# Designs tried in a protein design run: peptides against a protein of PDB entry 3V4O. Part 83

Target 1, 234 residues: chain A of PDB entry 3V4O
Amino acid sequence: DQPLAKDKVALLIGNMNYREHPKLKAPLVDVYELTNLLRQLDFKVVSLLDLTEYEMRNAVDEFLLLLDKGVYGLLYYAGHGYENFGNSFMVPVDAPNPYRSENCLCVQNILKLMQEKETGLNVFLLDMCRKRNDYDDTIPILDALKVTANIVFGYATCQGAEAFEIQHSGLANGIFMKFLKDRLLEDKKITVLLDEVAEDMGKCHLTKGKQALEIRSSLSEKRALTDPIQGTEY

## One batch from the design tools (peptide; made by RFdiffusion4, then SolubleMPNN)

Design b2_p16_5_s3 (from b2_p16_5, 10 letters changed)
Fold by OpenDDE base, seed 4:
Structure b2_p16_5_s3 (fold): chain B 234 residues (1-234), chain A 16 residues (1-16)
Amino acid sequence: as target 1 above (234 residues)
Amino acid sequence: MVAQPVTKEIYDPERE
């Protein structure tokens, strides 16, 4: 029996035009490419660029309103970020320099809220750095997570490392998206799909030894992004 | 500019 999604909803955020930090290029292209692919997979996609803290929080709130029991939720983020004590922080474009946790959005907090919606699948694709922010000494205290066995994290880089963009012929692309886009439409369990993406990244001369995909998951069912939506004709 | 703790970098294989 093939798993079914009640619905499929994705929030894509690409931050590149930072006010107090180096500007990026890849998020623009990466968000567009991922938007196109996810729509082919019948995701309802909200794609946003260059969000302030206020706008990011609002976008997440609106995203959560679309989630319900059995819904597949996917959050993609490309931009600056950091990881402190296992918590991932997405940096808004208006974040101060230096930024701290109170200026950023904690991904694990969003996961907690998604679990409260009893989603069928929670996928996080994070194209951001994972180095520690020495200017932030705050240790977030998060509520305990439920045991839902439906969580998948795809980190563009390994813990403690930075993520990169690749510029070709004047166009910069995220390394993660470069490989993800070639496999995203495959009818495979999402963790298997990401594992293949990781292997592709590892075989590429340009990325080998520089950036490696990390998959962190607790997924007990064969859930795929290609899973059909309940009540639809297929 | 104030010291930035973490940033993504652009890699240009044509220049490196």
Scores: peptide ipSAE 0.178, ipTM 0.737, DockQ to the pose 0.466
Fold by OpenDDE base, seed 2:
Parts: C-alpha cells; structure tokens; sequence
Structure b2_p16_5_s3 (fold): chain B 234 residues (1-234), chain A 16 residues (1-16)
C-alpha cells in the first residue's frame, strides 16, 4: 500500500542579504523554484526570504502549528550556516559577526519539535555550510530524539565542508538546488530520490571534488514527496 | 569586520 500523508507542509527560508556577513544570491532563485515544485506536489508552502532571528523563530513556530500526526513536514534552508558537534545552525540575516548558537536556529531542535507533532515524515534540505564555527565554543545539550524512523536530511555539502553557489550570468541556483530541482517531482522514496541527486552532483565536472550531497536518514517506510494526501482523490 | 568563521562562497565556472 502506498503511504499517505495527512497533509504536506513546507517551510522554505532563503537568507541572502546579511547585515554583517557576505551577501548571497542563489537563495532567491532556489526558494522560488523549490516553491513551484513543492506546490506541484500539493505541499502547502510558506516561502520566506531574508529573515531576522526573530522572524525565523516565528516562521518556525508557525510552521510547527501546521504540523500534526501524519503530516509531512519539509524544511528547506538556504543561507549561511555551520555545524558544531553534529548540530546544524541556520544563520539569520541580522546575526552578529561573529555569530554564535544563541544567534542562530538549531535544526535538531526543530526536529525535536516536529517529532512531538508525530509527523509522518520529516525532511530537512539544508543548503548551508557545515564547517565548524570556532567562534562558538558552546556544546549544546540536546534532548534525545524519539525513534520515529521518519527523518531525512539532505545536506548540500559534506560534513565539515562548505556549500557553494553557482554564479553564471545573473541569478543562479546553488549547487544543491541545481540538481535537486531536476528530480524532485519523481515518484520515488525520498532517500532514493536524494541518492540520485547525489549521483548527478557527483558526475558534474563543476562539483567534482568541490561539493557533495550527504544523505542522512532513518526512514523505515517508502515515503515519497509525491505521496497523496489522505482524503484526496487521484 | 571581524573574520567570519563560515560562509558560503559563490562559484563562477567562467572565472576559473
């Protein structure tokens, strides 16, 4: 039997115009393209750009309010970020220089809250750097996650590595979205889909030795972004 | 401006 979603909700955040950090360009296009794709997949999509810390936290809170048992939740983030001790931190546009964890949003904390909603699927697509932030010496003590077996992380880059934008004659995609957008609509288990994206990225001369997708998942069911919503006719 | 610990970079294949 094909898995069903009670609903499908996505929060897309693209941070570009940082106040104290280098400005980015790709998130604008990436968020736009991903929005269109996810809407084709019947996701309820909230797309936001250039969020302050306050706005990001509010957006996440509102996103969480839309989640419930069996709901598919997808969080996409494109912007600056870092990873300390396995924890991913999204950097708001008003983050100070240097920024610390207290200035940022921890993805794993969001995951915890999503688990509390008993979601059917939790997908994180993180187009951000994963390098260690030496200016943040805090070791966050996160609560243990529940064993929900419905978690998928798509990291745009390898652990400890940087993520890049491809700039070619104006606004262009980040490297991750460049390949993701070509496969996102495929009716495949999300981990299989991302694996194919990883292969595409690996075959491209532009990304060889530069950026590679990492997939981290605990998904015990064949869940796909194309899964129909309960109560809908197809 | 203080040195930044981690930032994304823009890659232009035409420049390299």
Amino acid sequence: as target 1 above (234 residues)
Amino acid sequence: MVAQPVTKEIYDPERE
Scores: peptide ipSAE 0.165, ipTM 0.735, DockQ to the pose 0.498
Fold by OpenDDE base, seed 1:
Structure b2_p16_5_s3 (fold): chain B 234 residues (1-234), chain A 16 residues (1-16)
Amino acid sequence: as target 1 above (234 residues)
Amino acid sequence: MVAQPVTKEIYDPERE
C-alpha cells in the first residue's frame, strides 16, 4: 500500500556570487544542509554552486538523464529569480543586468521534461523571489503540462513577493531552509510536510508579514520523501 | 546586532 520510488534523485543549485547582481550568502549553507538531509533519505544528490547559464543548463540535462519511470525527482534552487505569468525563472550567476527569460532557466519547462520521463514524483523547492521582472516583456509560449498528479511546488515566498535571507555576522540558513530542515526527515506526505513548514515559518517574528511559504500541488498519492526505493531492503 | 532580512529582488544599478 505504501508508494515506492524506483529511485530518488535530487539536483540542488545555489547561486550566490552573481556578476551583475547583489551577492547572496545563504545558498551556500542551504545547499549544504539540504544535501545532507536528502542523502539521509537515500536520495542521489548532485549539489552545485554558482552556475553560469551554460552550466545550469548542463546540470539540468544531466539531472534529466537520471530520471525514469517511477523515479522521484527533486529540484532545489536558491538564488535570484523572478516569476512572469506563472512561470518561474532561475537566474544564473552570469546573467546580465537586467536579465530576461532567454538568460534564465524556466522551471515549468523543466517540469515538462520531467513529465516526459514518467517520474513518480516531481518536487520543486524554489527559494527565490517571485516578483515580476518588468524588464522582461516576453510572454513565453510553453507546451501544456500533462496531467500526472505528481507535482509539488514549494515556493519560499508568495506570488509576487520577495524572498529573504537573514543577515548575520556569519553564515546562516535562509529563511525557507531554516524551517524546512527541521521537518524534512519526517515520514509524511510531502504536501503535509510543507504545510507544517509553512506554519512554523508563520510563527517567526522575522518573517511575519514579510515572507510566507506557498504550496502548489497536484499530488493524488500519499508520496513522501521518505518513501523506500523499490527493491531495496532497509 | 539585530538580524535584518536581505532581499533577493532584482537590482538595477542605473536607477541609483
Scores: peptide ipSAE 0.076, ipTM 0.617, DockQ to the pose 0.092
Fold by OpenDDE base, seed 3:
Structure b2_p16_5_s3 (fold): chain B 234 residues (1-234), chain A 16 residues (1-16)
Amino acid sequence: as target 1 above (234 residues)
Amino acid sequence: MVAQPVTKEIYDPERE
């Protein structure tokens, strides 16, 4: 039977203009394009750029308020970041140099909170660095996650991968969004969709051996971004 | 607008 979402909500964050770190370029266009695509999929989309720590935390809090049992939640982030001990940290634009976990937002903590809402699907698309932050030796104490079997992580890059930009119609996309946007509207299980994106990245001579998509998932149902919302007739 | 098939490296010291 066709899986249904109670609702579909997405928070898109693109951080570019860092105060104490090098600026990025791609997030502006990537957030814009992803916003348009997700709205076509009937997502309620909140798109924000250049968020401070305070603003990011508020945005996440507001995002969580929109989540409930059976709701599809999607978090997209493009910006600086790092990964320590399996935890992904999104870096706000006002983060100090160097930044530590206390200055950043932990994705796994957000996931925990999403699980508490009994969401139908939790998708994280993270276009950020995944290098170890040597300036942060803290080991986060995280609560154990529930076994919800509704989690999908799409990491735009592996550790140490180069980032590339492709100009399109006067705009520049990051590599991840370049390939993701071509498939995002497909009616496929989200993990299958992302796997195809990964293959596309691997086939392209521009990205082969340069940037690779990593997918981590625990998804026991055939959930797709195209799944209809309950109570709606199409 | 015309498509510009230009590929360039994005400067990202976190990834470099």
Scores: peptide ipSAE 0.048, ipTM 0.570, DockQ to the pose 0.101

Design b2_p16_5_s4 (from b2_p16_5, 9 letters changed)
Fold by OpenDDE base, seed 4:
Structure b2_p16_5_s4 (fold): chain B 234 residues (1-234), chain A 16 residues (1-16)
Amino acid sequence: as target 1 above (234 residues)
Amino acid sequence: MKPQPVTKEIYDPELE
């Protein structure tokens, strides 16, 4: 039997106009393109740009309210970020310079909260740097995660590396979205889909040796973004 | 420039 989603909900955040950090360009286009694609997949999509810390936390809280047992939850983030000790931190536009974990949102903490909702699938697509922030020496203490086997991380870059935007024909795009958008609508297990995106990125001369997609997953079922929603006619 | 961690950058393939 084909897996079914109780519902499909996505939160897309693109931060570009940082107050104390270099401005970005790609998140605007990337969020827009991903929004259109996910809506074609019958996701309920909330797309937000240039969020402060307060706004980001509120957006995540509202996103979590839409999650329930069997719901597919997808969080996409494009902006500045860092990774300390395996924890991914999304940087709000009003973050100070330098920023620390107290100023940022921890993705793994969001995952913990999603697990409490007993979601059917948790997908994180993170288009941000994964280098260590030397100005943050704190180690967040997180509660133990449940063994749900329904988690997929798509990192735009490998651990300890930078993520880049590409300037092409006057349009700056995230490298990750450049390849993801071409395959996102395919009816494939999400980890298989992302693996193909990784191969596409690796074959491109513009990105080879510069940025590589990392997939980290515990997914025991053939879950796809194309999975139909329960109770719908198809 | 203020001390800051490494941030995401724009790459122009025509220049590099």
Scores: peptide ipSAE 0.180, ipTM 0.752, DockQ to the pose 0.454
Fold by OpenDDE base, seed 3:
Structure b2_p16_5_s4 (fold): chain B 234 residues (1-234), chain A 16 residues (1-16)
Amino acid sequence: as target 1 above (234 residues)
Amino acid sequence: MKPQPVTKEIYDPELE
């Protein structure tokens, strides 16, 4: 039978205009493009730009309120970030220099909260650097995750690596979105879809050897972003 | 002070 989503909700965050860090360009266009695509997939999409720590935390809280049993949740983030000890940290625009974990939002903590909602699918698309932040030596104590087998991480770059943007006509696009947007509407298991994106990225001379998509998943069902919403007729 | 992680820009006309 066709997998069904109780609902489909996405939170898209693009941080560009950092106060104490280099400004970015790609998130503006990337969030816009992804918003349009996800809406075509019948996602309820909240798209936000240039969020402070307070605003980001509030946005995540509101996002979590929309999640429930069987709901597909997608979190997209484009901006500065880092990864320490397997934990991904999204950097708000008002983060100090240097920033530490206390200034940032931990993706794995969000995942834990999503699991508590008994979501049908948890997708994280993280277009940020994954280098270790040497100024943050805190080892976070995270609660153990449940075994839900409904988790997909799409990292725009490899662990410990940087992410890049492509500038065009005065604006820059993230390399990740450059390839993701071409396949996002395909009716395929999300991990298969992302794998194809990874291959596309690997074939491009600009990104080959420079940036590679990492897919980390525990997905036991053939869940796709194209899955219809329960109670609707398509 | 070591630079913190940053997303870098690249331009290649072949990708437009």
Scores: peptide ipSAE 0.136, ipTM 0.716, DockQ to the pose 0.587
Fold by OpenDDE base, seed 5:
Structure b2_p16_5_s4 (fold): chain B 234 residues (1-234), chain A 16 residues (1-16)
Amino acid sequence: as target 1 above (234 residues)
Amino acid sequence: MKPQPVTKEIYDPELE
């Protein structure tokens, strides 16, 4: 049987104009293009740029209010970030230098809250660095996640590695979005789709050996971003 | 700038 979504909701965050850190450029275009694609897939999309810590937390809270049993939730983030002990931290534009976990949003905490809503699918697309932040000695103690088997992480880079923006004529997208946008509308299981994106990145001379997509998932059902919304006529 | 954690960087592949 074709899997059905109760609804489809996405929160897209692009941080580029940092106050105390190097400025970025790609998130603006990446968020815009991803917004258009997800809307074609009938996602309800909230797209935000250059969020402070307060604004990011509020955006996540509002996003969570739209989630419920069977709803597909997608979180996309492009900006600075780091990974400590398997936990991903998104850096707000007003984060101090150096930033620590208390200044950032932990993706795994958001996942926990999404699980409490009994969502049908949880997709995280993270275009940020995954290197350890040596200025943060905090070992986060997170509650054990539920076994929901509906989680997909698409990391723009491999564990322990940096993510990059390419300054190239005619190339406005970040590396991850450059390849993701070409396949996002395909009617395929989301993990299969991302695997193909990973292969595309690996074949390109601009990205081969510099940045590789990592897919981390526990998805026991054939869920796709193209899955129809329950009760809708197509 | 003050010492900072590793951040995402912009590079030009034509200059490398």
Scores: peptide ipSAE 0.170, ipTM 0.749, DockQ to the pose 0.414
Fold by OpenDDE base, seed 2:
Structure b2_p16_5_s4 (fold): chain B 234 residues (1-234), chain A 16 residues (1-16)
Amino acid sequence: as target 1 above (234 residues)
Amino acid sequence: MKPQPVTKEIYDPELE
């Protein structure tokens, strides 16, 4: 029996034009391409670029308002970031240099709030660095997560590693999206899909030994991004 | 110079 989503909602954030940090390029095209793909999958997609801290927090709040029991929630982020003690922090474009946790959005906090909505699936696709930020010595104390068995993390890079953009003439994808976009529409369990993306990334000479996808999941059901919305006829 | 934390990098595959 195929799982059903009550609804499917995605928030895509691409931060490029940082005020106090190196500018990026890939998030523009990555967000655009991912938007088109997710819309083909009947996601309600909100795509935003170059968000300040205030705007990012508001966007997340609005995203959470669209979540409810059984809703599939997907958060995609491309930009600067870091990981301290297993917690991922997304960096707004107006973040100071150096930035700290109070300047950033903690992904795990968002996950907690998503769990409170009793979502059917929580997918995080994070195209950001995962290195330790030595300028942030705060040890986050996060509330315990519920056991929902519906969580999938796709990290564009390995724990403790950097994420990269591939420079081409004009706009080019980040390494993660380069491979993700080729498989995202496949009707497969999301963890299987991401595993195949990981294999593709690993086989490419451009990314071998440079960047590898990490998948973390607690997903007890065969849920896919292609799962139909409840009550929707095709 | 302001201390710069680790940031995402752009690389050119043709240069490598």
Scores: peptide ipSAE 0.166, ipTM 0.740, DockQ to the pose 0.447

Design b2_p16_6_s1 (from b2_p16_6, 7 letters changed)
Fold by OpenDDE base, seed 2:
Structure b2_p16_6_s1 (fold): chain B 234 residues (1-234), chain A 16 residues (1-16)
Amino acid sequence: as target 1 above (234 residues)
Amino acid sequence: SLLPVRLQSYDPELPA
């Protein structure tokens, strides 16, 4: 039977105008295009750019309030980031230089909170670098996650590597979004969809040996972003 | 400081 979502909610964050770090360009276009695509998939979408730590935390809190049992939650982030001990940290635009975990938002902590909402699907699309932050010596102690079997991580790059954006005179997509946007509307299990994106990225001469998509998932059901919302006509 | 740019929102109470 076709899986159903109680609702579909997405939070898209693009940080580019950093105060103490290199400015980025791609998040603007990537957030815009992803917004349009997710709306076509009947997601309720909030898209924000250039959030401070305070604003990011508030946005996440408000996002979590919209989650409930059976709701599909999608978090997309494009900006600076790092990964320490398998934990992903999103860097707000007002983060100091150097930044530490206390200045950033931990994705795994957000996942824990999403699990408490008993969501039907949790998708994280992280278009950020995953290099170790040597300035952060904090050993994270995270609460154990529930076994919900509804989690999908799409990392724009592999562990210890950087994520890139296409360099043009004008606005252009990041590498991840360049390939993701071509397949996002396909009616396929989300892990299958991302696998195809990974193959597309792997075939591109531009990204070969430079950037590779990593998919981490625990998804026991054939959940797709195209899944209809309960109680709606389709 | 510059305020964040809201492209669109389903929740008007979210920061912009």
Scores: peptide ipSAE 0.018, ipTM 0.516, DockQ to the pose 0.029; fails the geometry check
Fold by OpenDDE base, seed 5:
Structure b2_p16_6_s1 (fold): chain B 234 residues (1-234), chain A 16 residues (1-16)
Amino acid sequence: as target 1 above (234 residues)
Amino acid sequence: SLLPVRLQSYDPELPA
């Protein structure tokens, strides 16, 4: 049977013009291109650039209001970040130097809130570094997640490693988006799709041994981004 | 409903 989505909603955040940290280039084009692709997949897309902590929290709140039972939710983030004890932290553009967890948004906390909405699918695409932040020694105490078996993480880089940008001219894609954009519209289970993206990154001379996609999933059903919205024929 | 890319700071290189 063809899986159906109650609705499909995406929040895309690209942070590049940091106040106290190195500026980035790729998020500008990456967010734009991903927006166009997700629209072709009939996602309702909210795309935002250069968000402060306050604005990021508001954006997440508004995103959550669009989620409900059976809704597909996709969160994409491109910017600075870190990972402590398996928890991913997105860094707002107004974060201090050094930043700590109280200055950032924890992805796993967002996942918990998405689970409370009883979503049909939760996809996280995180294009950020995953190095340990030595200035943050706090061990996050998160509530246990529900067993929903509808979660997919696509990390642009492996644990403890950095994510990179293509150094061509002015506006260029990040390495992750360079490969993702070529396969995103394929009608395949999302984990299979990402696995193929991982293989493409592994075969490329520019990224081999430099940046590897990590897929972390608990998905018990064959869910795809191409799944039709219930009650509609697109 | 679909929303366009919104920029919190001015960037003249934002693609159309």
Scores: peptide ipSAE 0.017, ipTM 0.509, DockQ to the pose 0.030
Fold by OpenDDE base, seed 3:
Structure b2_p16_6_s1 (fold): chain B 234 residues (1-234), chain A 16 residues (1-16)
Amino acid sequence: as target 1 above (234 residues)
Amino acid sequence: SLLPVRLQSYDPELPA
């Protein structure tokens, strides 16, 4: 008796070639590999690189249009970011230095909009730093989220901490994707799957004491990325 | 009918 998805849609964003901030390398490989994995899971995947603020907002808007009642929505982001007052902000490649919330996309705002679509599952995989942005003291005023019990956040790092990538390996995965890719295809509740990824990160000498996965979830059902799509897929 | 898209830079012509 496995849960069914109305559809499965994923938006993957990898920002690396920043104009006013340090360039990254891992998002290229990470987005590519995650794309292939999610396709094996029958996700409809849109993968985009190096998006400006305008492009990111448009991509999110288009992503939201693909969501509906019972649809599994997955948003993956790899790039610069910050977290203020519990809100996660994704930084576009054309963001100024310093960037502020008005220049960035708030993940919790996207979640609010996803909830309005009555999605079956909302998964956010955020491979970004979560340090506070001291140059932005604006307190976000967000509408209260609904109690949908279908939300999963996978943070590549702990609150207030940094996410890392291997600098001297050319085309190498970021730390988070290095471990996530080994388990993503497993038929397990998504929170259980991520918990195992967290354990793998903790056992690795490279990452122990440096980076730890944080899972925040309100998921009352045994929803998995492997859940089949009801009806006609294509 | 939405199909998976190849990895690419932003393209306003998204699959529909």
Scores: peptide ipSAE 0.017, ipTM 0.483, DockQ to the pose 0.024
Fold by OpenDDE base, seed 1:
Structure b2_p16_6_s1 (fold): chain B 234 residues (1-234), chain A 16 residues (1-16)
Amino acid sequence: as target 1 above (234 residues)
Amino acid sequence: SLLPVRLQSYDPELPA
Protein backbone atom coordinates (compact mmCIF):
# COMPACT_ATOMS: atom_id res chain seq x y z
CA ASP B 1 0.00 0.00 0.00
CA GLN B 2 1.36 3.37 -1.05
CA PRO B 3 1.28 5.91 1.76
CA LEU B 4 0.16 9.42 0.92
CA ALA B 5 1.11 12.75 2.36
CA LYS B 6 -1.53 15.38 2.92
CA ASP B 7 1.19 17.87 2.10
CA LYS B 8 4.94 18.15 2.38
CA VAL B 9 6.59 21.07 4.13
CA ALA B 10 10.23 21.69 4.89
CA LEU B 11 12.08 24.30 6.91
CA LEU B 12 15.76 24.61 6.14
CA ILE B 13 18.02 26.70 8.33
CA GLY B 14 21.65 27.40 7.63
CA ASN B 15 23.63 29.44 10.11
CA MET B 16 27.09 30.54 9.06
CA ASN B 17 27.93 34.08 10.04
CA TYR B 18 28.09 33.76 13.77
CA ARG B 19 28.88 36.83 15.79
CA GLU B 20 30.67 35.19 18.67
CA HIS B 21 31.63 31.83 17.16
CA PRO B 22 33.67 30.58 14.21
CA LYS B 23 32.06 31.28 10.88
CA LEU B 24 31.00 28.41 8.65
CA LYS B 25 30.78 28.05 4.88
CA ALA B 26 29.00 24.84 3.98
CA PRO B 27 25.49 25.72 5.23
CA LEU B 28 24.96 28.13 2.35
CA VAL B 29 25.59 25.55 -0.33
CA ASP B 30 23.96 22.76 1.63
CA VAL B 31 20.73 24.67 2.16
CA TYR B 32 20.66 25.63 -1.49
CA GLU B 33 21.21 22.10 -2.73
CA LEU B 34 18.69 20.60 -0.35
CA THR B 35 16.14 23.24 -1.29
CA ASN B 36 16.35 22.29 -4.94
CA LEU B 37 16.09 18.61 -4.20
CA LEU B 38 13.13 18.90 -1.86
CA ARG B 39 11.30 21.08 -4.35
CA GLN B 40 11.73 18.32 -6.90
CA LEU B 41 10.02 16.11 -4.36
CA ASP B 42 7.09 18.55 -4.24
CA PHE B 43 7.97 19.90 -0.83
CA LYS B 44 6.98 23.40 0.07
CA VAL B 45 10.33 24.68 1.19
CA VAL B 46 11.21 27.66 3.32
CA SER B 47 14.95 28.20 3.43
CA LEU B 48 16.52 30.73 5.75
CA LEU B 49 20.10 31.72 6.42
CA ASP B 50 21.85 33.30 9.38
CA LEU B 51 19.00 33.55 11.83
CA THR B 52 19.13 35.19 15.21
CA GLU B 53 17.47 33.50 18.13
CA TYR B 54 14.38 35.61 17.67
CA GLU B 55 14.24 34.90 13.96
CA MET B 56 14.78 31.18 14.43
CA ARG B 57 11.98 30.93 16.93
CA ASN B 58 9.70 32.84 14.60
CA ALA B 59 10.66 30.61 11.69
CA VAL B 60 9.88 27.50 13.68
CA ASP B 61 6.55 28.95 14.77
CA GLU B 62 5.64 29.71 11.18
CA PHE B 63 6.75 26.25 10.13
CA LEU B 64 4.51 24.67 12.74
CA LEU B 65 1.57 26.66 11.44
CA LEU B 66 2.03 24.96 8.08
CA LEU B 67 1.80 21.51 9.61
CA ASP B 68 -1.42 19.59 9.96
CA LYS B 69 -2.75 16.07 10.14
CA GLY B 70 -0.98 13.84 7.67
CA VAL B 71 1.51 16.48 6.56
CA TYR B 72 5.13 15.51 6.10
CA GLY B 73 7.34 17.86 8.05
CA LEU B 74 11.06 18.09 7.48
CA LEU B 75 13.43 20.24 9.48
CA TYR B 76 16.99 20.63 8.28
CA TYR B 77 19.59 22.51 10.24
CA ALA B 78 23.18 23.26 9.38
CA GLY B 79 25.25 25.26 11.81
CA HIS B 80 26.77 25.18 15.24
CA GLY B 81 25.09 23.05 17.80
CA TYR B 82 25.50 20.77 20.74
CA GLU B 83 23.80 17.86 22.43
CA ASN B 84 23.17 17.57 26.14
CA PHE B 85 21.42 14.56 27.62
CA GLY B 86 20.17 13.44 24.24
CA ASN B 87 18.68 16.81 23.40
CA SER B 88 19.90 18.65 20.32
CA PHE B 89 20.32 22.39 20.43
CA MET B 90 20.58 24.59 17.37
CA VAL B 91 22.69 27.69 17.90
CA PRO B 92 21.50 31.04 16.50
CA VAL B 93 24.02 33.39 14.94
CA ASP B 94 23.67 35.90 17.75
CA ALA B 95 24.21 33.38 20.52
CA PRO B 96 26.70 34.42 23.16
CA ASN B 97 29.97 32.69 23.84
CA PRO B 98 29.57 30.47 25.63
CA TYR B 99 25.96 29.74 24.85
CA ARG B 100 23.42 27.95 26.97
CA SER B 101 20.21 26.12 26.25
CA GLU B 102 18.22 29.26 26.90
CA ASN B 103 20.03 30.87 23.95
CA CYS B 104 19.31 27.98 21.61
CA LEU B 105 16.45 26.05 20.08
CA CYS B 106 15.82 22.54 21.32
CA VAL B 107 14.95 20.16 18.51
CA GLN B 108 13.07 17.79 20.79
CA ASN B 109 10.81 20.62 21.85
CA ILE B 110 10.03 21.25 18.21
CA LEU B 111 9.30 17.56 17.75
CA LYS B 112 6.85 17.67 20.63
CA LEU B 113 4.99 20.49 18.94
CA MET B 114 5.04 18.69 15.60
CA GLN B 115 3.46 15.66 17.22
CA GLU B 116 0.59 17.82 18.37
CA LYS B 117 -0.09 18.60 14.72
CA GLU B 118 -0.64 14.89 14.03
CA THR B 119 1.83 14.96 11.16
CA GLY B 120 2.27 11.96 8.92
CA LEU B 121 6.04 12.07 9.08
CA ASN B 122 8.60 14.02 11.07
CA VAL B 123 12.09 14.13 9.63
CA PHE B 124 14.98 15.92 11.27
CA LEU B 125 18.26 16.28 9.44
CA LEU B 126 20.78 17.82 11.79
CA ASP B 127 24.11 18.81 10.34
CA MET B 128 25.72 20.05 13.51
CA CYS B 129 28.19 18.98 16.11
CA ARG B 130 26.89 16.79 18.87
CA LYS B 131 29.47 17.44 21.52
CA ARG B 132 28.45 18.04 25.09
CA ASN B 133 28.34 21.69 26.03
CA ASP B 134 30.16 21.79 29.33
CA TYR B 135 29.25 25.43 29.81
CA ASP B 136 25.60 24.48 30.03
CA ASP B 137 24.89 22.58 33.21
CA THR B 138 21.14 22.80 32.79
CA ILE B 139 19.31 19.52 32.87
CA PRO B 140 16.40 20.01 30.51
CA ILE B 141 12.99 18.86 31.61
CA LEU B 142 11.04 18.17 28.47
CA ASP B 143 7.50 17.03 28.00
CA ALA B 144 7.14 13.36 27.28
CA LEU B 145 6.81 12.55 23.61
CA LYS B 146 3.81 10.73 22.26
CA VAL B 147 4.19 7.35 20.61
CA THR B 148 3.52 8.36 17.03
CA ALA B 149 5.95 6.00 15.27
CA ASN B 150 6.62 8.56 12.54
CA ILE B 151 9.92 10.08 13.61
CA VAL B 152 13.26 10.00 11.82
CA PHE B 153 16.45 11.67 12.96
CA GLY B 154 19.40 11.88 10.66
CA TYR B 155 22.41 13.08 12.59
CA ALA B 156 25.30 14.12 10.41
CA THR B 157 27.66 12.81 13.04
CA CYS B 158 27.80 10.39 15.94
CA GLN B 159 26.88 11.22 19.48
CA GLY B 160 29.59 13.25 21.10
CA ALA B 161 31.33 13.84 17.78
CA GLU B 162 31.76 16.69 15.34
CA ALA B 163 30.38 17.39 11.91
CA PHE B 164 32.83 18.66 9.34
CA GLU B 165 33.09 20.69 6.20
CA ILE B 166 35.97 20.73 3.77
CA GLN B 167 38.13 23.80 4.10
CA HIS B 168 39.32 24.98 0.72
CA SER B 169 39.01 27.85 -1.68
CA GLY B 170 35.41 28.54 -2.54
CA LEU B 171 32.25 26.96 -1.24
CA ALA B 172 31.49 23.27 -1.14
CA ASN B 173 29.05 20.92 0.50
CA GLY B 174 29.50 19.72 3.99
CA ILE B 175 30.27 16.07 4.42
CA PHE B 176 26.72 15.06 5.23
CA MET B 177 25.11 16.87 2.32
CA LYS B 178 27.78 15.63 -0.07
CA PHE B 179 26.42 12.13 0.29
CA LEU B 180 22.80 12.92 1.07
CA LYS B 181 22.23 14.84 -2.14
CA ASP B 182 23.17 11.83 -4.25
CA ARG B 183 20.38 9.69 -2.86
CA LEU B 184 17.69 12.05 -1.63
CA LEU B 185 15.51 11.64 -4.73
CA GLU B 186 15.42 7.85 -4.50
CA ASP B 187 12.03 6.27 -3.94
CA LYS B 188 12.87 4.45 -0.75
CA LYS B 189 11.73 4.41 2.83
CA ILE B 190 13.45 7.36 4.42
CA THR B 191 15.31 5.23 6.94
CA VAL B 192 16.57 2.94 4.18
CA LEU B 193 17.67 5.93 2.17
CA LEU B 194 19.59 7.35 5.09
CA ASP B 195 21.15 3.98 5.76
CA GLU B 196 22.54 3.97 2.25
CA VAL B 197 23.89 7.46 2.79
CA ALA B 198 25.58 6.20 5.91
CA GLU B 199 27.24 3.43 3.93
CA ASP B 200 28.45 5.88 1.32
CA MET B 201 30.00 8.03 4.01
CA GLY B 202 31.68 4.99 5.48
CA LYS B 203 33.29 4.07 2.19
CA CYS B 204 34.81 7.46 1.60
CA HIS B 205 38.44 7.67 2.66
CA LEU B 206 37.99 11.30 3.64
CA THR B 207 35.18 10.47 6.02
CA LYS B 208 36.03 7.00 7.24
CA GLY B 209 36.97 7.08 10.87
CA LYS B 210 36.17 10.77 11.05
CA GLN B 211 32.45 11.26 10.62
CA ALA B 212 29.59 8.79 10.57
CA LEU B 213 25.88 9.27 10.06
CA GLU B 214 23.60 8.19 12.87
CA ILE B 215 20.01 7.26 12.22
CA ARG B 216 17.52 7.29 15.05
CA SER B 217 14.01 6.41 14.05
CA SER B 218 10.65 5.27 15.19
CA LEU B 219 8.92 4.76 11.86
CA SER B 220 6.39 1.97 11.60
CA GLU B 221 5.27 2.75 8.05
CA LYS B 222 7.08 2.69 4.73
CA ARG B 223 7.18 6.45 4.34
CA ALA B 224 9.38 8.06 1.74
CA LEU B 225 10.12 11.63 0.79
CA THR B 226 8.88 10.65 -2.67
CA ASP B 227 5.42 9.76 -1.38
CA PRO B 228 2.77 11.49 -3.45
CA ILE B 229 0.55 14.19 -2.08
CA GLN B 230 -3.11 13.35 -1.82
CA GLY B 231 -5.68 15.63 -3.36
CA THR B 232 -4.78 18.85 -5.10
CA GLU B 233 -1.74 20.93 -4.29
CA TYR B 234 -2.99 24.13 -5.84
CA SER A 1 -3.95 28.69 -0.37
CA LEU A 2 -0.43 27.91 -1.43
CA LEU A 3 2.26 27.36 1.13
CA PRO A 4 5.17 29.76 0.99
CA VAL A 5 8.20 28.69 -0.99
CA ARG A 6 11.15 30.98 -0.60
CA LEU A 7 14.84 31.26 0.03
CA GLN A 8 15.97 34.23 2.04
CA SER A 9 18.77 35.42 4.24
CA TYR A 10 18.78 37.83 7.10
CA ASP A 11 22.32 38.71 6.11
CA PRO A 12 22.24 41.20 3.25
CA GLU A 13 25.60 39.95 2.02
CA LEU A 14 24.19 36.52 1.28
CA PRO A 15 21.98 35.44 -1.61
CA ALA A 16 18.23 36.09 -1.50
Scores: peptide ipSAE 0.020, ipTM 0.510, DockQ to the pose 0.026

